# Peptides against a protein of PDB entry 4AID: the designs that were tried, part 214

Target 1, 242 residues: chain A of PDB entry 4AID
Amino acid sequence: FDIKRKTIEWGGKTLVLETGRIARQADGAVLATMGETVVLATAVFAKSQKPGQDFFPLTVNYQEKTFAAGKIPGGFFKREGRPSEKETLVSRLIDRPIRPLFVKGFKNEVQVVVTVLQHDLENDPDILGMVAASAALCLSGAPFMGPIGAARVGWVDGAYVLNPTLDEMKESKMDLVVAGTADAVMMVESEIQELSEEIVLGGVNFAHQQMQAVIDAIIDLAEHAAKEPFAFEPEDTDAIKA

## One batch from the design tools (peptide; made by RFdiffusion4, then SolubleMPNN)

Design b2_p29_6_s1 (from b2_p29_6, 10 letters changed)
Fold by OpenDDE base, seed 3:
Structure b2_p29_6_s1 (fold): chain B 242 residues (1-242), chain A 29 residues (1-29)
Amino acid sequence: as target 1 above (242 residues)
Amino acid sequence: MKPVYLPVPEELIKEWEEEIRKKVEELAK
């Protein structure tokens, strides 16, 4: 097994990104750990476009596996069934910032699966899932213009808190999830209790600054472990306007 | 609350790897 690992300190917690242990049949696979929450992200893409494919067929699926779900707050031991509300929402949170970063004209099927393997009851796997999905895509060789980073920002006792625990979030006046590239914010989701626009904008900036260490960690992992880029030439859409 | 270590049973890792393998095979068709 050629196991490659990147470890950083992030928000007072150890973030670990690992590849090469499991799911080696995927185009990209990353085991991500923050505290004792563990997720596995896999990226798989078709090597050809389906005849008549007119849209980009990206599917993102966040899953809380039954063995982890029994200890996840609000999780139930469900057999194969409809995704929970949380699983549906987190799948969308991961999809939104990554979808626009695929090379224009790429219409091969792409599946990203994020599976919660362990939950420490402190670190929510959604942020970790976003980071892991980004890393898995960067390793896959798919024409993805990532990485993205992600961060949650709380407002507790008049200060910004990076990736607050589930207990700290109960006292937080802000639940701000930000995703972006090194250069740009791609997505903001927020729930806010009576905070000024200045505090919220400061939270977005804080998130974007704090996610740079994660972006750098994904790049370092990809430099060592990425597959060769898939040979894709976008259709020259400018040739039809002459 | 103390962190709850849930070691993923090796059997569930194998089942999950098999689910991924099937999805990869479905995408390759």
Scores: peptide ipSAE 0.076, ipTM 0.628, DockQ to the pose 0.015
Fold by OpenDDE base, seed 5:
Structure b2_p29_6_s1 (fold): chain B 242 residues (1-242), chain A 29 residues (1-29)
Amino acid sequence: as target 1 above (242 residues)
Amino acid sequence: MKPVYLPVPEELIKEWEEEIRKKVEELAK
C-alpha cells in the first residue's frame, strides 16, 4: 500500500491526514484524525457530463455511523435510513464552502461522502469533516479551486480558542465556524452571546490565520498523492461578452 | 509538479469579502 500521511500540530492537537489505505476506488480518499476523532472523506466525480445537465450536480453527505453512535450524545436514537438533524446541518456546512470552488462550467456529477468512524467526545467531527472533504477533493483530480481550511473559534475568558472541546464550548460565548481558502474567508456560521463586532471579526481573522497550517498540510499531501488533474477546459465566459 | 492549487478568481474573493463583512455585521447586532 502506498500510504501517504501528513501530520501537524493544530490548536494543541495532532491533526493527521492520510491517503492510500482506505477507499482506493474513490477519486480522492482521506482518513483524517484529530485526537481520537476519525473521519473518512471520499470524493468521486463523473468523467463525463450527463446529456442535458444544466446545473452543477454536487452532493455532500456527512454521516455518523451507528457504531460511533454509542459514544455520540443522542446517537442511540438513529433510525436507519434518515439523516439526523446534525448530519443534515454538517452536510450543508461542508457543501457551502466546497460548491463555489468548482471551476465554472464543470457539470459532471460530484459526490463527497464524509463518514465519522470514531468520536472521542472532545473533538467534534464537523471541522475535521470539512478538512477531510477538502483534502479528498484536492487528491481527486477534480477541477476544484481548493483547498479550503476550516476552524471553530470559541471565546472563553476573554480569549479566542481554536477548535474548543465540547466541554470548553459550554463556557464559550461564541461558536464561530469559519471556512476559507489561503487567500480569503468564504463562509462564516456562528452562534454568539452578546459579543462586539470587533470580537467577532477578530474571531474570523483568527480562524483564517489558524487554518493556513491545514491548507498547507493539504497542499503538501496533494503534491505527493494527488491524481493527474482531470482534463477540463472551463467555458470561455469572456468569449460570450465580446 | 502536478498543479495542486487552482487559483480562485479575484472576482469571487471580492464577493466573499463583501458577504463576510455583511455577515459579521449581522452577527454582532
Scores: peptide ipSAE 0.395, ipTM 0.858, DockQ to the pose 0.803
Fold by OpenDDE base, seed 1:
Structure b2_p29_6_s1 (fold): chain B 242 residues (1-242), chain A 29 residues (1-29)
Amino acid sequence: as target 1 above (242 residues)
Amino acid sequence: MKPVYLPVPEELIKEWEEEIRKKVEELAK
């Protein structure tokens, strides 16, 4: 098996991005690990557009499997069939930053599935899921203008904390989730308690700086393991301004 | 070298920067 792995230290934790062991039938597949939290992201895209397709058909599905969920505090035994509130929210959290990064005019079906395989009760799989989805798309050959990075930022004892643990988050005055490319932040979601604009903006900037190592790790993995780019020519948008 | 990523159009970056600025201002209120 041609297994490619990238390992970085990130926020005092080891982040591992692995491809080539699991889900080989996908266009891209990444096993991402942080601490003992493990997610599998898969990306699959259609090689042709459906006749009459007028919108970009992206589906993102985040799933916490029952065997992982049974270890998660407050993880009710998910009865088969409907996504939990968390799964729905995290699916949207992953969807939002990746959707605008597909090349304009690409209307082939894309499916991203993020599956939580293990949870350590310290590291939330949402950020890890965002990173894994980004990596899987970069490996897939889809016309994706990624990678994205992602980070959670806490505010604990007057300092920024990168990807706070679930226990550190209890003392945090900020739950700031940031996603972006190398060049720009494109998504911010936050719950904050009475913080100044300066602190919030500083948190966004801190997140963007800290995610660069992840972006670089995805790029490095993709250089070694990405499929050939799918032959897609973007619609020449410059030709309409003449 | 196979392109590992495609560049994001500058127009999108400018849109995001403005959206993020507004979002930060909303969060801090």
Scores: peptide ipSAE 0.365, ipTM 0.850, DockQ to the pose 0.801
Fold by OpenDDE base, seed 2:
Structure b2_p29_6_s1 (fold): chain B 242 residues (1-242), chain A 29 residues (1-29)
Amino acid sequence: as target 1 above (242 residues)
Amino acid sequence: MKPVYLPVPEELIKEWEEEIRKKVEELAK
């Protein structure tokens, strides 16, 4: 097996991005680990557009599988065959920052699947899932203008905390999820308890600074393991409607 | 060299910066 791995220290935790061991039938596949939380992201894209395809058919599915559910808080209530509210929300959270980064005019079917394999009860799989999905797309050869990074920021005892644990989050006055490219922040989602604009903006900037190490790690992995870029030429017809 | 990433158009960056600015202003109110 040609296994490629990148390891970094990120917010006092070990982040590992691995490819080549699992899901080799996908266009891109990344096993991502932060602490002892483990996710598998797979990216698959069609090599042709369907006749009469009018929109970009991107599907993102975040899944917490039953074998991991015995350790996942709230995992006891999974009805077989329907996504939970959490799975639906996290699927949208991953979809939002990746959807705008596909080259305009690309209308081939794309499927991203993020599967939680292990949960340590400290590191939330959502941030790790965003990172893993970004990495899987960068490895796939799809016309994706990534990578994205992602980070959660807490505000605990008057300081920013990168990717707070579930226990630290109970004391946090901020739950700020940020996604961006190297150059810009493109998504902010937050629950905030009466914080100043200065603290919130500082949190966004802190997240963007801290995600650079993740973006660099994805780039380094892609340099060693990415497929050849899919030959895609955008049709000029979609440029005329600006 | 295989392109490791595609550059994001500057127009999208400007749109995001404006959206994020507005969102931060909304969250702090």
Scores: peptide ipSAE 0.386, ipTM 0.854, DockQ to the pose 0.811

Design b2_p29_6_s3 (from b2_p29_6, 11 letters changed)
Fold by OpenDDE base, seed 5:
Structure b2_p29_6_s3 (fold): chain B 242 residues (1-242), chain A 29 residues (1-29)
Amino acid sequence: as target 1 above (242 residues)
Amino acid sequence: MKPVFKPVPEELIEEWKKEILKKVKELSK
């Protein structure tokens, strides 16, 4: 197996991005690990557009498998076949930052699947899933203007905390999830307890700064393992409206 | 070969900046 791996220290935790071991049939596949939380992201895209396709058919599916449920808080209630509320929310959380980064006019079917394989009860798979999905798309050859990075920011004892643990989050006055490219933040979701605009904006900026290391790690992995870019030229009519 | 990712259009970046600033204000008390 031609396994490529990138490892970085990120917020006091080891982030590992690996490709080439599993899901080799996908266009892109990344096994991402942070602490002992492990996710698999796969990206698959159609090599042609369906006749009459009028919208961009992107599907993002985040799933926490039943074998991980014994280690996932609330995992006991997973019924086969229906996404949980968490799985639905995280699927949207991953979808939102990646959807606008596809080249305009690309209407081939794209499927991103993020599967939680292991949970350490410290590192939430959502951020890791966002990172893994970004990496898988960057490896796939799809016309994706990534990578994106992602980070969670807490506010504990008057300081920003990068990717707080589940225990640190109990003391946090902020749960701020940020996604962005190297150049800009594109998504913010948050639950905040009475914080000033200065603190919240500072949290967004902190997240954007901290995610640069992840973006760079995805680029480095892609330089070594990405497929050749899919030959896609947008129709001239779509290029003139950008 | 190094993958060359297409740059994000500046127009889109400027839209995001406006939306994010609006969102930050909405989240703040």
Scores: peptide ipSAE 0.502, ipTM 0.907, DockQ to the pose 0.880
Fold by OpenDDE base, seed 4:
Structure b2_p29_6_s3 (fold): chain B 242 residues (1-242), chain A 29 residues (1-29)
Amino acid sequence: as target 1 above (242 residues)
Amino acid sequence: MKPVFKPVPEELIEEWKKEILKKVKELSK
């Protein structure tokens, strides 16, 4: 088995990105671990466009499987068949920053699936899922202009905290989720309690700075394990509508 | 060819900070 692994220290925790062990049938597959929280991201893309496809068919599904759900906060007895509110929200959090990074004119079907395999009750799998999805896309050969990084920022005792634990988040006046490339922030979601705009902006800047190590880790993993880029030339047809 | 990520010009960071400030103000409303 050709297993490639990247390990970094990130916010006082060990982040591990691994490929080549599981889900080898996917175009990209990454097992990501932070603490004892474990997610599997898979990326699959069609090698051709469907006839008459007029939009980019990207689907992102974040899933907390029932075997993990019994321990996940708010994961009470998921009836099989519908995503929870959390699964729907996190699927959107992953979708939003990655969707704009596909090459314009690419209309092949893309499916990203993030599956929570383990939850430690300290590290939320959403940030880890965003990172894993980014890594899986970078490994896939899809025309994706990533990687993205992601970070959660808290405000505890008058300081920024990178990826606060679920317990630290109870004391936090900010839940700020940021995703971006090395060069740009692509997404910000925030819940804020009585903080100045200056503190919030500082939090976004802090997040963007702190995610660079993750972006670099994904690049390093991709240099060792990425598939050959899918040969995609955008058909010149979109140049005529300007 | 390694994508040479050019550091984001400080001007773009400042514009981006202004846009975020604007969004935060809109959410605080």
Scores: peptide ipSAE 0.000, ipTM 0.292, DockQ to the pose 0.253
Fold by OpenDDE base, seed 1:
Parts: C-alpha cells; structure tokens; sequence
Structure b2_p29_6_s3 (fold): chain B 242 residues (1-242), chain A 29 residues (1-29)
C-alpha cells in the first residue's frame, strides 16, 4: 500500500494525516488522528454536471458511528436514521468554510463524509473532521481552492487555549471555532461568556495563526499524494454582467 | 449550571473577518 503520512505537533498534541490505507475508491480519503480521536474523511465528486443543475450540489455529512459514540459521555443510543443535533451542527461547520472555495461555476455533485472512528473523550472530533475534510478535498483532484485549516479557541484562566479538551472547555468562557485559508478567515462560530469583543477578535487572530501549521501540513500531504487535478474550465460568469 | 454562552452576532463576525484579512495582508508584506 502506498501510504503517505504527515505528522505535526499542534497545540501540544500530535496531529497525523494519513492517506492510502482506507477508502481508496474515494477521490480523496484521509485518516486524521489527534490524541486517540480518529476520523475518516472521504471526498467524492461527479465527473459531469447533471443536466439542468442550477446550484452547487455539495453535501457534507459528519457522522459519529455508534461504535465510537458508545464511549462518549451522553452519547445516547442514536437510533439508526437521523443525524443528531451535534452531527448536523458539525456537518454545517465543515460545509460553511469549504463551499466558497470551490471554483465558481463548478456544479458537479460533491460528497464529503466525515466518520468518527474513535473518540478519546478529550479531543472533540469536529475540528479534526474539518481538517480531515479539507485534506481529503485537496487530495481528490476536485476544483477546490483550499486547503482550509480550523481551530477551536477557549478562554481559560485569562488565556487563549488552542483546541481545549472537553474538560478544559467546562472552565472556558469562550467556544470559538475558526476556519480559514492561509490568507483569509472563512468561518467563525463563537459562543462567549462576558468577554470583550477585543478578546474574541484576538481569539480569531490566534486561531488563524495556529491553523497555519495545519494548512502547511495539508499542502505537504497533497504535494505527495494528491490526484491529478480534474480538468474543469469555469464558465465565464463575468460576461453575463456586462 | 452549564455556563450560558451567547452567540456572537454574524454582523460582528463579518467585520472581524475583514479586520483579520487586513492584518494578514499587512503581515504578508
């Protein structure tokens, strides 16, 4: 098996991005690990547009399978069939920053599936899922202008904490999720407790700085393992506004 | 009591994204 792996230290934890072992039938597939939390991201895209397709048909599905969820405190027996509130939320967190980065006019179906395979009860799979989805898209050959990085920022004891553990988050006055490229912040989702706008903005900046190592790691992985870019010519959409 | 988090308004988030983009562009020069 031609397995490519990138490993970095990130927020005092080892982040591993691996491709080539699992889901080889996907256009892109990444096994991402942080601590003992493990996610599989797969990206698949159609090689043609459906007739009459008027919107970009991106679907993002984050899934915490019952074999991983059965270890998560408060992981109710998810009856097979409906995403939990968390799965729905995290699917949107992944969707929001990646959707704008597809080449304008690309309307081929894209499916991103993030599956939680293991949970260590310390590292939330959502950030790891965002990173893995970004990496899987960069490997896929889809016309995706990523990578994105992502980070969670807490505010604990008057300091920023990168990717706080579930226990540290109990004491945090901030739950700030940021996703972005090397050059831009694409998404911010923030819940705060009695914090100044200055502290929250500082948290966005901190997140954006800290995610650069992840962006660089995805680029390095893609340089060694990406498929050939899908030949897509964007429709000249600028000609319709003249 | 779980701490009651309040969501940050989207308008403020969009302003912050623009401010961060300015800072990134300044640091890349």
Amino acid sequence: as target 1 above (242 residues)
Amino acid sequence: MKPVFKPVPEELIEEWKKEILKKVKELSK
Scores: peptide ipSAE 0.282, ipTM 0.823, DockQ to the pose 0.035
Fold by OpenDDE base, seed 3:
Structure b2_p29_6_s3 (fold): chain B 242 residues (1-242), chain A 29 residues (1-29)
Amino acid sequence: as target 1 above (242 residues)
Amino acid sequence: MKPVFKPVPEELIEEWKKEILKKVKELSK
């Protein structure tokens, strides 16, 4: 198997991005590991547009497999069929920053699936899932103007903490999730307890700085493992305004 | 071929910065 791997140190933890071992039938597939938390992201896109397709049909599905969920706090044996509240929220967290980065006029069906394979009870798979989804899209050949990085920032004992553990988050006055490109912040989601605007803005800047290493790791992986770009010409939207 | 990552348009960057600053200001109230 032609397996490509990128490993970086990130917030005092080892992040591993791997492709070529699993899900080879997908357009892009990335196995991402941080600590002992493991996720598989797959990206699949249609090679043609459906007749009468008026909107961009992107679907993002984050899922916690029952065998991993048995260790996840609040992970009951869910009956097959309906996403949990967490799975719904994380699917939206992944969707929000990636959706605007597709080439305008691209209306082929795109499916991103993030599957939690293992959970270490320290590293939340949501941030890892965002990173893995970004990497899978960059490998796929889809007209995606990524990569994005992502980071969680806590505020513990008067300092910023990158990707705090689930236990450190109990003492944190901030839960700040940031996603962005190398040049831009794309998404901020935050829960804050009585912190100044200065501390929160500093947290966004800290997140954006810390995600650059992840963005660079995805680029390096894509340089070695990406498929040929899908041939797509955007419709000239300027011709209809004349 | 090396994947050519196209940079995000600067106009989108400025729009997102404004939205983020607005959201932060709403949460600090």
Scores: peptide ipSAE 0.012, ipTM 0.301, DockQ to the pose 0.742

Design b2_p29_6_s4 (from b2_p29_6, 11 letters changed)
Fold by OpenDDE base, seed 1:
Structure b2_p29_6_s4 (fold): chain B 242 residues (1-242), chain A 29 residues (1-29)
Amino acid sequence: as target 1 above (242 residues)
Amino acid sequence: MKPVFKPVPEDLIKELEKEIKEKVKELAK
């Protein structure tokens, strides 16, 4: 089995991105770990557009399967069938920054699935899921202009904290989730308690700086493990503005 | 400390592999 792995130290934790062990039928598949939290991201895309498809059919599903529920905080046996509020929110957090990065005119169906396989009760799978989804897309050969990175920033004892633990978050005055490319912030979500705009903007900048190591790690993994790019030529829509 | 990768349960891997294979087949039609 050709297993490729990238490992970095990130926010005082080991981030591992691995491909080639499982989900090999997907276009891209990444097993990502941070601490003892483990997610599997898979990317699958259609090789043709459906007749009459007028929009880009991207579906992103984050799921916390019941086997991990014994280690998910508040994980009473979630009844099979309906996404939880958390699963719905995290699916949107992953969707928002990646959707704009597909090549314009690409209307083939794309499915991204992030499955939580293990939770350590310290590291939230959401940030890890965003990173893993980005990596899986970069490996897939889909016309995706990523990678994205992601980071959570806390404000604890008058300082920024990268990817605070669930326990550190109880003392945090900020829950700031940022996603972006190497060059740009693509998404910001924040819950803030009585902080200045300066501290919040500083948190966005801190997040964007700290995610560069993740972006570089995804690039390095993709250089060694990506599939050949899917042959997609965008229709020259710029020729109609003459 | 190297992350101790707990082995993902083999039954779960098989389920996920099946789900992915079904999705791939759906998207290939």
Scores: peptide ipSAE 0.203, ipTM 0.648, DockQ to the pose 0.017
Fold by OpenDDE base, seed 5:
Structure b2_p29_6_s4 (fold): chain B 242 residues (1-242), chain A 29 residues (1-29)
Amino acid sequence: as target 1 above (242 residues)
Amino acid sequence: MKPVFKPVPEDLIKELEKEIKEKVKELAK
């Protein structure tokens, strides 16, 4: 097995991005770990467009498997066959920042699947899932203009906290999730309790700054492990202006 | 600290690899 791994310290936690051990049949596959939370992200894309395809068919599925759920409070009630509310929300959270980063005119089917394999009850798999999905896409050869980074920011004891634990989040006045590229913020989701706009904007900037280390880690992994870029040339729609 | 990877259950890995292999085959058609 040609296993490639990037490890960084991020927010006082070890982030590991690994490829080449699991799901090698995918276009991209990343096993991501933060603390003892573990996710597998896979990216698969069609090598041709379906006839008559008029929209970009991206599907993002975040799922927490029952083996991980046996450690998650409330995980015992996952009915086989419907995403939980959390799984639906996190799937959208991952989808939003990646969807606009595909090359315009690319209408091949893309499937991103993030599976929670282990949960430590401290590190939420959502941020890790966003990072892993970004990395898997960058490895895949799909025409994706990533990477994205992601970060959660809390406000605890009058300070920003990068990727607060689930226990720290109970004391946090902010749940701010940010995703972006090196150059731009692509997505902001926030739940805020009685905080000024200045603190929130400062939190967005803090998140965007802190995610650069993750972006750099994905780039480094991709330089070593990415597939050759899929040859996609958008139809030159400018040639019809004659 | 070196990350302590707890071993992912082999059965879960095999299931996921099967699901992905099926999806890859579907998207390659």
Scores: peptide ipSAE 0.199, ipTM 0.635, DockQ to the pose 0.017
Fold by OpenDDE base, seed 4:
Structure b2_p29_6_s4 (fold): chain B 242 residues (1-242), chain A 29 residues (1-29)
Amino acid sequence: as target 1 above (242 residues)
Amino acid sequence: MKPVFKPVPEDLIKELEKEIKEKVKELAK
């Protein structure tokens, strides 16, 4: 098996991005690990547009499998069939920054699935899932203008903390999730307790700076393991509606 | 072949930067 792996130190933790071992039938597949939290992201895209397709059919599905769910905080034994609130929220967190980064006029079906395989009770799989989804898309050959990075920022004892543990988050006055490209912030979600605009903006900037190492790691992995880009040219008719 | 990442459109960057600044102002309230 041609396994490619990128390892970086990130926020005092080892981040591993791996491809080529699992889900090789997908267009892109990345096994991402931080601490003992493990996620599998898969990206699959249709090689043709459906007749009469008028919108971009992107589906993002974050899922915590029942074998992992028994170890997930608040993850009671999920009865099969409906996404939890957490799964729904994280699916949206992943969707929001990636959706605008597809080439305009691309209307082939795209499915991104992030599956939590293991949870260490310290590292939330949401950030790891965002990173893994970005990496899987960059490997897939889909017309995706990524990568994105992602980071969580806490505010603990008057300082920014990159990707605080679940225990550190109890003492944090900020839960700030940021996603972006190398050049731009694409998404901010936050819960904040009595912090100044200056501290929050500083947190966004801190997140964007700290995610550069992840973006670079995805680029390096893609340079060594990406599929050939899917040959897609927007039809001239979609250019006239700009 | 090395993947060629297309740059994010500058108009989209400006829109997102505006939305983020608005959200941050709402949250700091």
Scores: peptide ipSAE 0.041, ipTM 0.543, DockQ to the pose 0.815
Fold by OpenDDE base, seed 2:
Structure b2_p29_6_s4 (fold): chain B 242 residues (1-242), chain A 29 residues (1-29)
Amino acid sequence: as target 1 above (242 residues)
Amino acid sequence: MKPVFKPVPEDLIKELEKEIKEKVKELAK
């Protein structure tokens, strides 16, 4: 197996991005670890468009497997079949920042699957899932204008905290999730308890600054492990609607 | 081949920055 790995220290935790060990049948596959939380992101895309395809068929599925459920907070025995509320929300959280970064006119089917394999009860798999999905897409050769980074920001004792633990989040006045590229913020989701606009904007800026190390780590991994870019030229008709 | 990351279109950036600013203002209320 040709295993490539990038390791960084991020917010006082070890982030590991690994490819080449598992899910080699995918176009991109990344095993991501933060602390002891572990996710597998896979990206697959069709090499042709379906006849009559009029929209971009991106699907993002975040899933917490039952074998990991014994280590996941609130992991009730999920009956096989319907996504939980958390799985639905996190799937949307991952989808939102990546969807606009596909090349306009690309209408081949794309499937991103993020599977939680382990949870350490400190590091939420959502942020890690966003990072892993970004990395898997960058490795896949799909016409994706990533990478994205992601970060959670808390506000604890009058300071910003990068990726607060689940216990630190109980004391946090802010749950701010930010995703972005190197150059731009793409998404903000937040739950806020009576904070000023200035503190919230400062949190967005803090998140965007802190995610640069992750973006750089994805780029470094992709430079060593990415597939050849899929040859896609947008039809001229899609350029005229800009 | 090294992956070539295309820059995000400036129009998309401006739209997203607007949406984010609107959302931040909504959330700070």
Scores: peptide ipSAE 0.029, ipTM 0.507, DockQ to the pose 0.867

